# Designs tried in a protein design run: peptides against a protein of PDB entry 5HOI. Part 26

Target 1, 351 residues: chain A of PDB entry 5HOI
Amino acid sequence: FRYMPFSPAGTPFGFTDRRYLTMNEVGYVSTVKNSEQYSITVSFFDVGRFREYHFEDLFGYDLCFLNEKGTLFGQSKTGQIQYRPHDSIHSNWTKIIPLQAGERITSVAATPVRVIVGTSLGYFRSFNQFGVPFAVEKTSPIVALTAQNYRVFSVHYSQFHGLSYSLSELGTSSKRYYKRECPLPMSLPNINSDMKKDANLDYYNFNPMGIKSLFFSSYGDPCIFGSDNTLLLLSKWRSPEESKWLPILDSNMEIWKMSGGKETTDIHVWPLALAYDTLNCILVKGKHIWPEFPLPLPSEMEIRMPVFVKSKLLEENKAILNKKNEIGADTEAEEGEEDKEIQIPVSMAAE

## One batch from the design tools (peptide; aimed at target 1 E341)

Design b1_p14_6 (made by RFdiffusion4)
Pose (drawn by RFdiffusion4):
Structure b1_p14_6 (pose): chain A 322 residues (1-190, 198-318, 341-351), chain P 14 residues (1-14)
Amino acid sequence: FRYMPFSPAGTPFGFTDRRYLTMNEVGYVSTVKNSEQYSITVSFFDVGRFREYHFEDLFGYDLCFLNEKGTLFGQSKTGQIQYRPHDSIHSNWTKIIPLQAGERITSVAATPVRVIVGTSLGYFRSFNQFGVPFAVEKTSPIVALTAQNYRVFSVHYSQFHGLSYSLSELGTSSKRYYKRECPLPMSLPNDANLDYYNFNPMGIKSLFFSSYGDPCIFGSDNTLLLLSKWRSPEESKWLPILDSNMEIWKMSGGKETTDIHVWPLALAYDTLNCILVKGKHIWPEFPLPLPSEMEIRMPVFVKSKLLEENKEIQIPVSMAAE
Amino acid sequence: KHETLYEEVQKLLS
């Protein structure tokens, strides 16, 4: 099996010279093939706070993670990473991650206080926001990483357990695991979207902490999974809280569509900030549309029953209250 | 939020 470089809400090149590196509620990072180099553009949705800028990529960064304080870049092959703070007060710093034979950097994540690099051999290298290393750890092969403040949500893969996840906190003292390689019941992919699933074999469209600090993941099944009771290991449950396919179906008047797709950015309490993609492909294009907001709904709606009541999709009060 | 999403979906269907 070949591990692929992962970034949250990243898009493939397809038949173009540009794609999105990473995408969330803060903004979007794109890269354009420029003869032999690349042109990286860092954009923001709150235009008033941060200024959109661009720079020339002489290394070919294919890994990226965005937070409110800076942008982290990474190269899956050479192992070079660069953290660019949004404000000009703080300097950019660059490090090169040691990589063994065939070892690839599979995912990177950054917070205002932590920088995380994961490799295909299971190396977990953590730094502060300035590049000072804390500890190097060996875990299962990492395929996806996201972090919030001091906490890290990592997704692992092997040939035995399949997909597993770890939830840990990088405190000032030492590292503490909340959950260590527990089952991750995300649906795996089972065509026009072939380009995407080569770029992202797991189908992990994005993963992120919620606005209130709960781990979330959005697989190829277009269902938002939220980790409930992660503080008590014996009570941990993955809860499906939004069937985005059902919502587009309900808003479209019960019509099956093959051209409307959801691209996850982040979860804010009960609202999924996303990009509504219109077209044959399931990933967003250029220019990037304005973000949309999709309220979460428990998957308790049956299509056949909804069609009877309407004879937008009107929902029976008895069912809506449930 | 819900009405805005519905209007956005209708624009896509048009």

Design b1_p14_6_s1 (made by RFdiffusion4, then SolubleMPNN; from b1_p14_6, 8 letters changed)
Fold by OpenDDE base, seed 4:
Structure b1_p14_6_s1 (fold): chain B 351 residues (1-351), chain A 14 residues (1-14)
Amino acid sequence: as target 1 above (351 residues)
Amino acid sequence: RREEFAKRVQELLS
């Protein structure tokens, strides 16, 4: 086993000079190897909101995290990180993370308010969006990170305990744990069965954990998509005793159904994000389980949310409506229209 | 959504 740099939905080079460093619902970051340097392009799905940009990378960034405000880059061996805002108003900044001998940055994450660096020795480093450090914490070895606002979902690996996860909130003064190094019931890649195909060996060497991506849903629930092509969602994470992983999608089974029961061994789901009841993903055709160039347009896969998740979403929507009404209630507006039926999205009402 | 996704899967099978 080797700790490899992980980025959400990142792809290997394979036999090519180019790969995706990361991709999500915002866009995709590609790198092309040009002799001793790399050319990085940051592309967006919403071309009306964001302008594509590129730069020359002399450092060989192998870690990336894209958000709505900027892109975080990292070099796993040197410890260099760079944050590049998408706007021209905010300046780029670069920092070197101090690494011990043999320590590597294994994952990076960035939100509009936080930057997180995780290492192979389990150093969890937190910064603000300007690279000002908050804290350094020693955890189990970090293999993957994602973040949304102030929340961080971290995946840890131990040779003795396998995969674990943490869910934390990075306040201004302190880190709060909702979950701390709890068992993660994700299947690891099966070396003996899956590696019969050279393409699977290349991917395993790039990503030995088989974590294709991890993200927060639009509702702020941690999601992970493993090598088994199952989307896991962490339900009820606010209640420690009630918290559970829900297999909300078997993407292989769903593709098989959509095919009409045909052989679909060369069709793959590449996960981007979970928005409400839809997995945003790239449909991949071919020998490689990852998207090649050019990137296909994202597809929306509808997810039949388990009843318990649907109920939670309805409760959260009611709580948001009630808070809007409480903030609106300080204005003397008339009693009359209480009967506005909560329009449950038609997709959720029909099941 | 489901029909559009099914259509995309069929397009990849053709």
Scores: peptide ipSAE 0.388, ipTM 0.921, DockQ to the pose 0.534
OpenDDE base, seeds 1, 2, 3, 5: peptide ipSAE 0.387, 0.382, 0.382, 0.387; ipTM 0.920, 0.920, 0.920, 0.921

Design b1_p14_6_s2 (made by RFdiffusion4, then SolubleMPNN; from b1_p14_6, 7 letters changed)
Fold by OpenDDE base, seed 4:
Structure b1_p14_6_s2 (fold): chain B 351 residues (1-351), chain A 14 residues (1-14)
Amino acid sequence: as target 1 above (351 residues)
Amino acid sequence: KRKEFAERVQELLS
């Protein structure tokens, strides 16, 4: 097994000179090989909110994470990371992550308040948005990271234990775990069955875990989309004993239904984000399971969550709102996390 | 949403 650099919804080069480093609901980052250099473009779906920008990459960034405030780049072998704010007000910064012999950065994540670096040896490094270090923790080998606000969803791999996950919060003083290296019930790519097509082998060599993407939902629930094209959502993660992974979408089955039961072996879902009950994704047609260039417009797939899951998400959101109202009454304004009021969509409140 | 997604899948099957 070889640890590969992972970025959410990143694509391989294949036989081309270009690939997507990452994509999500905010936009997409592409890189093009130009001799010994790379040209990176950061593009946005909301062209009215953000201006596309590009730069020359002399380092060969193979890791990327895009958020609403900036883009984090990483080079898996050298340990170089760069953060580029989307605005011109904040400066770019670069840092070298110290790597041991044979250690690689396997994933990076960035929020408006945190930068996270995970490695093949299981070093978890946290920084603020300005690259000031908080801590270094030794975990099981990290294969994927995503983050939202102060929360980090990490995926770990052991040859003996398979996939595990952690869910943590990176406060100012300490890291809190909601889940710590718990088993992740995600199917790994089946080398023998799926690798009969050369295109699948190329993707496996790029991403041996088959994790197409991982993200937090709009409700702050960890989501993962594996090689089986099933979207898993971690429910009740605040209650350690009640926490479970829910298969909320089989995307192959949904495409098949939408086709009227036709063969859909050449149509693929490429996941971007989960907003409420809607999976934002790219619909891909062709031999490759990943989007090519130009990037198609995102599609919205409505997820029919079981009523029991929907009601529970509503109860959890109401409980969060009620706790905010109780805390807001008694304590002076400590800089409380502006946990933005997630308006429950009327469609979710009416069922 | 579901209708638009189904239409897009049909467009890709054409």
Scores: peptide ipSAE 0.393, ipTM 0.920, DockQ to the pose 0.535
OpenDDE base, seeds 1, 2, 3, 5: peptide ipSAE 0.392, 0.388, 0.391, 0.392; ipTM 0.919, 0.919, 0.919, 0.920

Design b1_p14_6_s4 (made by RFdiffusion4, then SolubleMPNN; from b1_p14_6, 9 letters changed)
Fold by OpenDDE base, seed 4:
Formats: structure tokens, sequence, C-alpha cells
Structure b1_p14_6_s4 (fold): chain B 351 residues (1-351), chain A 14 residues (1-14)
């Protein structure tokens, strides 16, 4: 097994000179090989909010994480990371992560308040948005990271134990674990069955875990989309005894239903984000399971969330809107995020 | 949402 650099919804080069480094609900980052250098473009879906920009990459960034405030780049072998704010008011910064012999950065994540670096040896490095280090922790080998605000969803791999996950919060003073290296019930790519097509082998060599993407939902629930094209959501993660992975979408089954039961072996879902009861995704047609260039417009796939989740969401959004209208501009009220536990009812197993 | 996604799947099948 070889640890490969992972970025959410990143694509391989394949037989091309270009790939997506990452994509999510905010936008997509592409890189093009140009002799010994790369040209990186950061593109956005909301063209009214953000301006597309490009730069020359002399380092060969193979890791990327895009958020609403900036883009984090990483080079898996050299340990170089660069953060580029989208706003020109804030300066770019570069840092070298010290790597041991044979250690690689396997994943990077960035929020408006945190930068996280995970390695093949299980070094978990945390920084603020300005690249000031908080901590270094030793974990099981990290294969994927995502983050939202102060929360980090990490996927770990052991040859003996398979996949595990952690869910942690990176406060100012300490890291809190909600989940620490718990078993992740995600199916790994089956080399013998799936590798009959050369395109699947190329993708496996790029991403041997088959994790197409991982993200937090709009509710702050960890989500993972594996090689089986099933969207898993971690429910009730605040309650350790009640915490469970929910298979909230089989995307192959949904495409098959929508086709009217036709062969859909050339139609693929490429996950971007989960917003409310909707998976934001790219519909891909072709031999490759990943989007080519140009990037198709995102599509929205409705997931059957339990009715109780949809109702709580409408109430929480109304409450947030009402609080924003009642709080006049002047008070720095510490938004103590009242972590209102979303109780998802058990009944989804029966319909 | 669902109708639009279904339409997009049908467009890709054509």
Amino acid sequence: as target 1 above (351 residues)
Amino acid sequence: VRKEFAKRVQELLS
C-alpha cells in the first residue's frame, strides 16, 4: 500500500496534462502541467462573490483545500504548504512542514480559522489561518482531512485495522475529541473486481482508499463518499453511544432509478458538498468516474432525509435569521455556538 | 431538485 496525497474531490491527470486539485461547493482548483512548472487556477461557482485567479506553481502542489476565505496548497513530498486568501487584503504565506524520511503530507484542510496538515506517519499539525502553529499530535496514519470552523474530520488507515476516523474540535487551548480513531465502515476499492477497466486502475493508483470526497454537511455532520458511490453521514456524533454512520444515498441506485432502469455504467456522481437535504455534485458521463475539462455545472441530488431533520433545519434557519435581525451592528456577542443536537429518528431503515 | 436532476440524467442518457 502507498500513501497518496488526498484532496476532496481531486481528480487524477490520467492521460492529460491537467487535473482538478480539489472541488467543493465554493469552487474548483485546477492545475495544468507546463513543462517543469504548473499553472494553478482557482475558480468559483459564485462568480459574483469571488474572482477567478491563477498563478504559476514552481513546487508542483499535489494537495489542495478550498474554503470561502482562501485556498491551502501543499506539496506532499517537500512538505511545503501555501495559503492564499481570496481577498487581496490578506497576504499569502508559505511554510515548510518538517517531514521525516519517507513521510509525506497525505492531506491538508483549511477553514477561516484553522489550517490542518496530516501525514503518512500520522502527524497531525494544526495552525491558525496565519500559519502560526498550535500543536503537533501523533495519530494513526492520516489519509484524508476535512474541516469546518474549528472541527476536523480525519480519516486514518492502518494495514492491520483498516479505516478509522476521528472527529475533533481545535479550540484555542486544547483539542477535544468527539470521536477518536473509531472504526469507519466504508468499503475499500476492490482491486480484483473493479480493476478490470484500465480507467479504474488509474484512479486507484491516484486514490487507493477510493475516498472521492469528504466534507462536513451544512449542519456540521461529517460526510464521506467512497468508491461504492454511497454517501455516509455521521449521525449523533455528540452522543458517543448513539453515534452511527448512515448510508443516506446510494448514488448508483438513484441514477439507475432516474434512468428508468437503463444501463448507467457510464454515468457517475462526483460529490462536492451536502447542503441540507441536497447533495451538490457533478454528473459525469464517460469512461472516467471523475469530471474532465471543462467542468460541468454542479447538479443537486435530493436525499431523503428524515422529515424531522428538514423541519429542524427550517426552524434553525429561521432562528439564525431572526437573531441576525435582532442583533444590531454594535455588540460583539460571543456567538457561543449552542451546539443544538440534531436528533435524526431511527425510522430510515424501514422505508 | 429531484425533477431537475432526473432531467439532467435523461439528458446524459440521450
Scores: peptide ipSAE 0.369, ipTM 0.910, DockQ to the pose 0.572
OpenDDE base, seeds 1, 2, 3, 5: peptide ipSAE 0.367, 0.365, 0.367, 0.367; ipTM 0.909, 0.909, 0.908, 0.908; seed 5 fails the geometry check

Design b1_p14_7 (made by RFdiffusion4)
Pose (drawn by RFdiffusion4):
Structure b1_p14_7 (pose): chain A 322 residues (1-190, 198-318, 341-351), chain P 14 residues (1-14)
Amino acid sequence: FRYMPFSPAGTPFGFTDRRYLTMNEVGYVSTVKNSEQYSITVSFFDVGRFREYHFEDLFGYDLCFLNEKGTLFGQSKTGQIQYRPHDSIHSNWTKIIPLQAGERITSVAATPVRVIVGTSLGYFRSFNQFGVPFAVEKTSPIVALTAQNYRVFSVHYSQFHGLSYSLSELGTSSKRYYKRECPLPMSLPNDANLDYYNFNPMGIKSLFFSSYGDPCIFGSDNTLLLLSKWRSPEESKWLPILDSNMEIWKMSGGKETTDIHVWPLALAYDTLNCILVKGKHIWPEFPLPLPSEMEIRMPVFVKSKLLEENKEIQIPVSMAAE
Amino acid sequence: STATEKVQKMMKES
């Protein structure tokens, strides 16, 4: 099995010279093939706060993670990473991650206080926001990483357990695990979208902490999974809280569509900030549309029953209240 | 929601 470089809400090149590296509620990072180099553009949705800028990529970064304080870049092959703070007060710094034979950097994540690099051999290298290393840890092969403040949500893969996740906190003292390689019941992919599933074999469209600090993941099944009761290991449950396919179906008047797709950015309490993609492909294009907001709904709506009540989709009060 | 308005607009344009 070949591990692929992962970034939250990243898009493939397809038949173009440009794609999105990473995408969330803060903004979007794109890269354009420029003869022999690349042109990286860092954009923001709150235009008033940060200024959109661009720079030339002489290394070919294919890994990226965006937070409110800076942008982290990474190269899956050479192992070079660069953290660019949004403000000009703080300097950029660059480090090169040691990589063994065939070892690839599979995912990177950054917070205002932590920088995280994961490799295909299971190396977990953590730094502060300035590049000072804390500890090097060996874990299962990492395929996806996201972090919030001091906490890290990592997704692992092997040939035995399949897809597992770890939830840990990088405190000032030492590293503490909340959950260590527990089952991750995300649906795996089972065509026009072939380009995407080669770029992202797991179908993990994006994963992120919620605005209130709960781990979330958005697989190829277009269902938002939220980790409930992660503080108590014996009570941990993955809860499906939004069937985005059902919502588009309800908003479209019960019509099956093959051209409307959801691209996850982040979860804010009960609202999924996303990009509504219109077209044959399931990933967004250029230019990037304005973010949309999709309220979460428990998957308790049956299509056949909804069709009877309408004879937008009107929902029976008795069912809506449930 | 904004998604509702946009989806309905796309359906009218289709």

Design b1_p14_7_s1 (made by RFdiffusion4, then SolubleMPNN; from b1_p14_7, 7 letters changed)
Fold by OpenDDE base, seed 4:
Structure b1_p14_7_s1 (fold): chain B 351 residues (1-351), chain A 14 residues (1-14)
Amino acid sequence: as target 1 above (351 residues)
Amino acid sequence: SSFAKKVQELMKEE
C-alpha cells in the first residue's frame, strides 16, 4: 500500500499531460505538464462571480483544495503549500510543512477561515487562512481531508483497522471532536475483480482508497463517494449514539435505471458536491471513470433521501426561509413543496 | 429529470 496525495475529485494524468487537481461546486483546477514545470489553471463554474486565472507551477503541486475565497495547493513530497486567494486584495502565501523521512502530505483542505494539512504519518496541522499555525496533532494516517467553515472531515487509514473517519471543529482555542477515528463503512477498491481493465488500474495507482471525493453537504453533513459509486452521508453526527452513515445514492443503479436497464459500463458519475437533495456531478462518457478535457458541464442528480433525512432538510429549509422573511427578503415562499412520499428504494427497505 | 435525459443522450453517443 502507498499513501498517495488525495484531492477531492482529482483526476490522474492517465496517458495525457493534463489532469484535474481538484473539482467541486465552485470550480475546477487543472494542471498541464510542460517539461519540468506545470501550468495551473483555476476555473470557475460561476463565471460572473469569479475570473479564471493561471500561473506557472515550478513545484509540481499534486494536492489542491478549492473554496469560494481561494485555492490551496500542496506538494506531497516537499511539504510546500501555497494559498492563493481568488481576489487580488489578499496576498498569496507559501509555507513549507516540515516532513519526516518518507512522510508525505496526503491531503490538504482550506476554508475561508482554516487551512488543514494531513500527512501519511497522521500529522494533522491546522492554520488560519493567512497560514498562521494553530496546532499539530498526531492521528492515525490521514488519507483524505475536506473542510467547511470550522469543520473538518478527515479520513484515516490503518492497515490493521482499515478506514476510519473523524469529524472535528477547529475553534479559536481548541479542536472539538464530534467523531474521532470511528469506523468508516466504505468499500475499498477490489484489486482482483475491478483491476482487469487497465483504466481501473491507473486510477487505483492514483487513488488506492478509491475515494472519488468527499465534501460537506450544504447542511454541513459529511459526504463521501467511494469506488463503489455509492454516496454515503453521515447523519445525526451531533448525537454520537444516533450517528450513522446513510447510502443515499447508488449512482450505478440510478444510471442503469435511467438508461432503461441497458449496459452503462461507459457512463460514470463524478461527484462534485451535495446541495440539499441534489448531487452536483460530472457525467462522464468513456473508458475512464473520471472526466477528461474539456470538462463537461456539471449535472444535477436529485437524490431520494430517506424520509428522516428529508424531514430534517425540510425543517432546516423552513428555518432558513423564516430567517430570510424576518430579514425582509421577499422570497416568495412557493408553498408547493408537497410532502412527496419518498419511496424508500427497495434496497434500503430492511425486511 | 434533466439528468435522466442527459444519461439517455450519452447512451446514444457512440
Scores: peptide ipSAE 0.406, ipTM 0.911, DockQ to the pose 0.466
OpenDDE base, seeds 1, 2, 3, 5: peptide ipSAE 0.401, 0.402, 0.402, 0.404; ipTM 0.911, 0.911, 0.909, 0.912

Design b1_p14_7_s2 (made by RFdiffusion4, then SolubleMPNN; from b1_p14_7, 8 letters changed)
Fold by OpenDDE base, seed 2:
Structure b1_p14_7_s2 (fold): chain B 351 residues (1-351), chain A 14 residues (1-14)
Amino acid sequence: as target 1 above (351 residues)
Amino acid sequence: SSAAELIKKIMEEE
């Protein structure tokens, strides 16, 4: 087994000189090989909010994370990282992560307030948005990272234990765990069944874990999309005893339904984000399970989960809050109520 | 765009 650099929804070069380093709901980052150099382009879906930019990459960045405020780049072998704000107000910064012999950066994540670096030896390195270090923790080997605000979802791999995950909050003074190296019930790629097509072998060599993407939902729930094309969501993660993975979308079954029950073995879902009750994705037609160039427009797939209950309960809670504000009750609404997990009634989870 | 509309269009072009 070889630890490979992972970025959310990143694509291989294949037989081309270009690939996507990462893509999500904000945009997509591409790299083109030019001799010994690379040209990187950061593109956005909202062209009115953001301006596309490009730069020459002398390091050969193979890790990327895009957010609404900037792009984090990393080089898995050298330990070079660069953060590039999308605005011209904040300066770019560059840092070298110290790596041991044979250690690789396996994943990077960035939010407007945190930068996270994970390695093949399980070093979890946290920084602020300016590259000031907070801590170094040793965990099981990290294979994937995503982050939202102060929250980090990490995927770990051990040859002895298989896949595990952690969910943590990176406060100012300490790291809090909601989940710490718990079993991840995700299927690994089946080399014997799926690798009969050369296209699947190229993808497996690029991404041996088959994790197409991982992200936080718009509700702050950890999501992962594996090689089985099933979207998993971590429910009730604030309650350690009640926390469970929910299979919220089988994308192959949804494609089959949307086609009218035809065999659609050349149509693939490439996941970007989960917004409310919709999976934002790229629909890919062809032999490769990943998008090529030019990038198709994003599409939305409805999820059939009781997320409709969570949206209704959020609307009801907003309506209750708005009514309390209109009644002028000087009740010190403790700022702590916004973080209460909306309990989905057990009766609606069984339909 | 809706994935259902795009899949329908893809299936009409085949």
Scores: peptide ipSAE 0.306, ipTM 0.869, DockQ to the pose 0.531
OpenDDE base, seeds 1, 3, 4, 5: peptide ipSAE 0.306, 0.304, 0.304, 0.305; ipTM 0.866, 0.869, 0.868, 0.867

Design b1_p14_7_s3 (made by RFdiffusion4, then SolubleMPNN; from b1_p14_7, 7 letters changed)
Fold by OpenDDE base, seed 4:
Formats: C-alpha cells, structure tokens, sequence
Structure b1_p14_7_s3 (fold): chain B 351 residues (1-351), chain A 14 residues (1-14)
C-alpha cells in the first residue's frame, strides 16, 4: 500500500498531460503538464460570481481544495502549500509544512476560516485562513480531508484496522471531537475483480482508497463516495450513540433505473456535492470512471432517503419561525438553535 | 440539469 495525495473528486492524468486537481459545487481546478512546469486553471460553475484564473505552477501541486473564498494547493512530497484567495484584495500566501523522511501530505482542506493539512504519518496540522498555525496533532495516518466552516471530516487508514473517520471542530482555543477514529464502513476497491480493466488499475494507482470524493452536505453532514459508487452520509453525529452511516444513494442502481434498465457499464457518477436532497455530480460517459476534458456540465441526482424529510422539516421550521416573527413573539432565538440537528422521526426514516 | 435527462441524452447519442 502507498499513501497517495488525495483531493476531493481529483482525477488522474491517465494517458494525458492534464487532470483535475479537485472539483466540487464551487468549481473545478485543472492542471496541464508543460515540460517540467504545470499550468493551473481555477474554473467556477457560477461564472457570474467568480472569474476564472490561471497561473504557472513551478512546484507541481498534486493536492488541491477549492472553496468559495479561495483555493488551497499542496505539494505532497515537498510539503509546500499555497493559498490563493479568489478575491484579489487578499494576498496569496505560501508555507512549507515540515515533513519527516518519507512523510507525505496526503490531503489538504480549506474553509474561509481554517486550513488543514493531513499527512501519511497522521500529523494533523491546523491553520487559520492566513496560514497562522493553531496546532499539530498526531492521529492515525490521514488519507482524506474535507472541511466546512470550523468542522473537519478526516479519513484515516491503518493496515490493521482499515478505514476510520474523525469529525472534529476547530474552535479558537481547542479542537472538539464529535467522532474520533471511529470505524468507517466503506468498501475498499477490490483489486482482484475490478482491476481486470487497465483503466481501473490506473485509477487505483492514483487513489488506492477508491474515495472519489468526500464533502459536507448543505446540512453539515459528512458525506463520502467510495469505489462502490454508494454515497454514505453520517447521520446523528451530534449524538455519539445514535450516529450511523446511511447509504443514501446507490448511484449505479440509479443510473440503471434512469436508463430504463439498459446496460450502463460505461456511465459513471462523479460526485461533487450534496445539496439538500440532490447529489450534484458529473455524469461521465466512457471507459474511464472519471471526467475527461472538457468537463461536462454538472447534473443533479435526486436522493430518495430521509434527507428529503430534513428539507421538509427545515421548510416547516422556517415557516414556524416566520409565523412566530409575524406574531411578534420576542422569543430570543438563542444563537445555539441554528446548530440543532433536525431529528427525523423514526417512522419517517423507515419509509 | 437533471441527471435523468442527461442520462437519456447520453443514451440517445449511441
């Protein structure tokens, strides 16, 4: 096993000189190899909100994380990271992460308030958006990171224990764990069955965990999309005893249904984000399970799980709040109510 | 776009 640099929905070069470093709901970052240099382009789906930009990469960035405020780049071997705000008002910054012999940066994540670096030795490094360090923690080897606001979803790998995950909050003074190195019930790529096609071997060499992407949902629930093309969502993570992974979408099954039951072995879901009850994804046609160039437009795939109950309960709660405001009830909305987990009634979760 | 619509497009391009 080798620790490889992971970025959400990143693609391999394959037989080409170009790949996607990362993609999500905000946009996509591509890199083109030009001799010993790379040209990086940061593209956006909302062309009205953001302007595409490019730059020359002399370092060979192999890690990337895109958010609404900027792009974090990393070089897995050298430990170099660069944050590039999308807004020209804010300056780019570069930092070298100290790496031990054989250590690699395996994943990076950035929010408007935090930068996170994870390594193959399990060093978890946290920074603010300006690259000021908060802490260094030693964990199990980190293979993937994503972050939303102050929250971090980390995936860990041990040869003895397999995949685990952590869910943490990076406050100003301390790190809080909601989940700490708990078992992650995600299927690993099956080398023996799936690697009969050269294209699958190339992807496995690029991403041996088969994690196509991980993200937080619009509700702040950790999501992971593995090699089995199943979208897993961590439900009830605020309640340690009630927390469970929900298989909210079998994307192969949904493609098959949407085709009318035809052979769809060459149609693939490439996950971007989960917004409410829709998986934002790229539908890929071809031999490769990843999108090629040009990038197809994103598609929305409806999820049939109890998350639809969350959207309805949010609409109902908004309607209740609006009615309370109309009635002039000075109920001091304690600032703590926005972070209340929407409890889905057990009856509705079984339908 | 709808994933269903896009799949139906892909299946017509064949």
Amino acid sequence: as target 1 above (351 residues)
Amino acid sequence: SSAKERIQEIMKEE
Scores: peptide ipSAE 0.459, ipTM 0.918, DockQ to the pose 0.504
OpenDDE base, seeds 1, 2, 3, 5: peptide ipSAE 0.455, 0.457, 0.458, 0.457; ipTM 0.916, 0.917, 0.916, 0.916

Design b1_p14_7_s4 (made by RFdiffusion4, then SolubleMPNN; from b1_p14_7, 7 letters changed)
Fold by OpenDDE base, seed 3:
Structure b1_p14_7_s4 (fold): chain B 351 residues (1-351), chain A 14 residues (1-14)
Amino acid sequence: as target 1 above (351 residues)
Amino acid sequence: SSARELIQKIMEEE
C-alpha cells in the first residue's frame, strides 16, 4: 500500500497536463503543468459572489481544500502549505509542516476558522485560519480529511484494522471527540474486478482508497463517497450508541433508473456536496470515472433520506426557527411534505 | 439542472 495525497473530488492527470486538485459546491481548483512549474486556477460556480483567480505554483501543490473564504494548498512531500483567502482583505500565508523521513501530508482541510493537516504517520495538526498552531496529536495514519466550521471528519487507515473514522470538534481550549477511530464500513476498491478497465488503473494509482470525496452535509453530517459509488451518511453522531452509517444513495442504481433501465456503464457520478436532500454532483460521460476539461455543469440527484433523519432535521430546523423567532426574525414556517419511507435498494440489502 | 434531465438527454443523443 502507498499513501497518496488526497483532496476531496480531486482528479488524476491521466495522459493530460491538467487536473482538478479539488472540487465541491463552492467551486473547483485546477492545475496545469508548465515544464517544472504549475499554473493553478481557483474557479467558482457562483460567479456573481466570487472572482476566479490564478497563480504560478513553483512547489507543485498536490493537496487542496476549497471553502467559501479561501483555498488551502499543500505539498505532500515537502510539507509546505499555503492558505489563500479569496478576498484581498486577508493576506496569504505559507508554512512548512515538519515531516519525518518518509512521512507525507496525506490530506488537508480548511474552514473559515481552522486549518487541519493529516499525515501518513497519523500526525493530526490543527491551526487557526492564520496558521497559528493549536496542537499536534498522534492518531492512526490519516488518509482523508474534511472540515466544517469547528468539526473535522478524518479517515484513517491501518494495514491491520482497515478503514476507521473520527469525528471531532476543534474548540478554542480542547479537541472533543464525538467518534474516535471507529470502524468505517466502506468498501475498498477491488483491484481484480475494477482494474480490467485501464481507466480505473490510473484512478487507483492516484487514489488507492477509492474515496472520491468526503464532506459535511448542509446539516453538518459527515458524508463519504467511495469506489462503490454509494453515498454514506453518518447519522445520529451526537449520540455515540445510536450513531450509524446510512447508505443514502446508490448512484449507479439511480443512474440506471433515470436512464429508464438502460445500460449506463459510461455514465458516472462525481460527488461535490450534499445539500438538504440532494447530492450536488458532476455527471461524467465517457471512459474515465472522473470529470475532464471543461468541467460539466453541476447536477442535482435526489437522495432517499431516512424518515428519522428528516424528523431530526425538522426538529433542528424548528429549534433554529424558534431561536430566530426569539431573536425577532419573522420567517413563515412552510409546512414541509410527508415522511417518504427509505426503501434501501435491494442491491445493498442483498450483499 | 436535474440529473434526470441530463441523463435523459445523454440517452437521447445515443
Scores: peptide ipSAE 0.330, ipTM 0.881, DockQ to the pose 0.605
OpenDDE base, seeds 1, 2, 4, 5: peptide ipSAE 0.327, 0.326, 0.329, 0.330; ipTM 0.883, 0.883, 0.884, 0.885

Design b1_p14_8 (made by RFdiffusion4)
Pose (drawn by RFdiffusion4):
Structure b1_p14_8 (pose): chain A 322 residues (1-190, 198-318, 341-351), chain P 14 residues (1-14)
Amino acid sequence: FRYMPFSPAGTPFGFTDRRYLTMNEVGYVSTVKNSEQYSITVSFFDVGRFREYHFEDLFGYDLCFLNEKGTLFGQSKTGQIQYRPHDSIHSNWTKIIPLQAGERITSVAATPVRVIVGTSLGYFRSFNQFGVPFAVEKTSPIVALTAQNYRVFSVHYSQFHGLSYSLSELGTSSKRYYKRECPLPMSLPNDANLDYYNFNPMGIKSLFFSSYGDPCIFGSDNTLLLLSKWRSPEESKWLPILDSNMEIWKMSGGKETTDIHVWPLALAYDTLNCILVKGKHIWPEFPLPLPSEMEIRMPVFVKSKLLEENKEIQIPVSMAAE
Amino acid sequence: KSEKLYEEVQNLLK
């Protein structure tokens, strides 16, 4: 099996010279093939706070993670990473991650206080926001990483357990695991979208902490999974809280569509900030549309019953209250 | 929010 470089909400090149590296509620990072180099553009949705800028990529960064304080870039092959703070007060710093034979950096994540690099051999290298290393850890092969403040949500893969996840906190003292390689019941992919699933074999469209600090993941099944009761290991449950396919179906008047797709950015309490993509492909294009907001709904709506009540989709009060 | 999403979806269907 070949591990692929993962970034939250990243898009493939397809038949173009540009794609999105990473995408969330803060903004979007795109890269354009420029003869022999790349042109990286860092954009923001709150235009008033941060200024959109661009720079020339002489290394070919294919890994990226965006937070409110800075942008982290990474190269899956050479192992070079660069953290660019949004403000000009703080300097950029660059490090090169040691990589063994065939070892690839599979995912990177950054917070205002932590920088995380994961490799295909299971190396977990953590730094502060300035590049000072804390500890190097060996874990299962990492395929996806996201972090919030001091906490890290990592997705692992092997040939035995399949997909597993770890939830840990990088405290000032030492590292503490909340959950260590527990089952991750995310649906795996089972065509026009072949380009995407070569770029992202797991189908993990994005994963992120919620605005209130709960781990979330959005697989190829277009269902938002939220980790409930992660503080008590014996009570941990993955809860499906939004069937985005059902919502587009309900808002489209019960019509099956093959051209409307959801691209996850982040979860804010009960609202999924996303990009509504219109077209044959399931990933967003250029220019990027304005973010949309999709309220979460428990998957308790049956299509056949909704069709009877309407004879937008009107929902029976008895069913809506449930 | 729901009404706004509905208008956005209708615009996509046009």

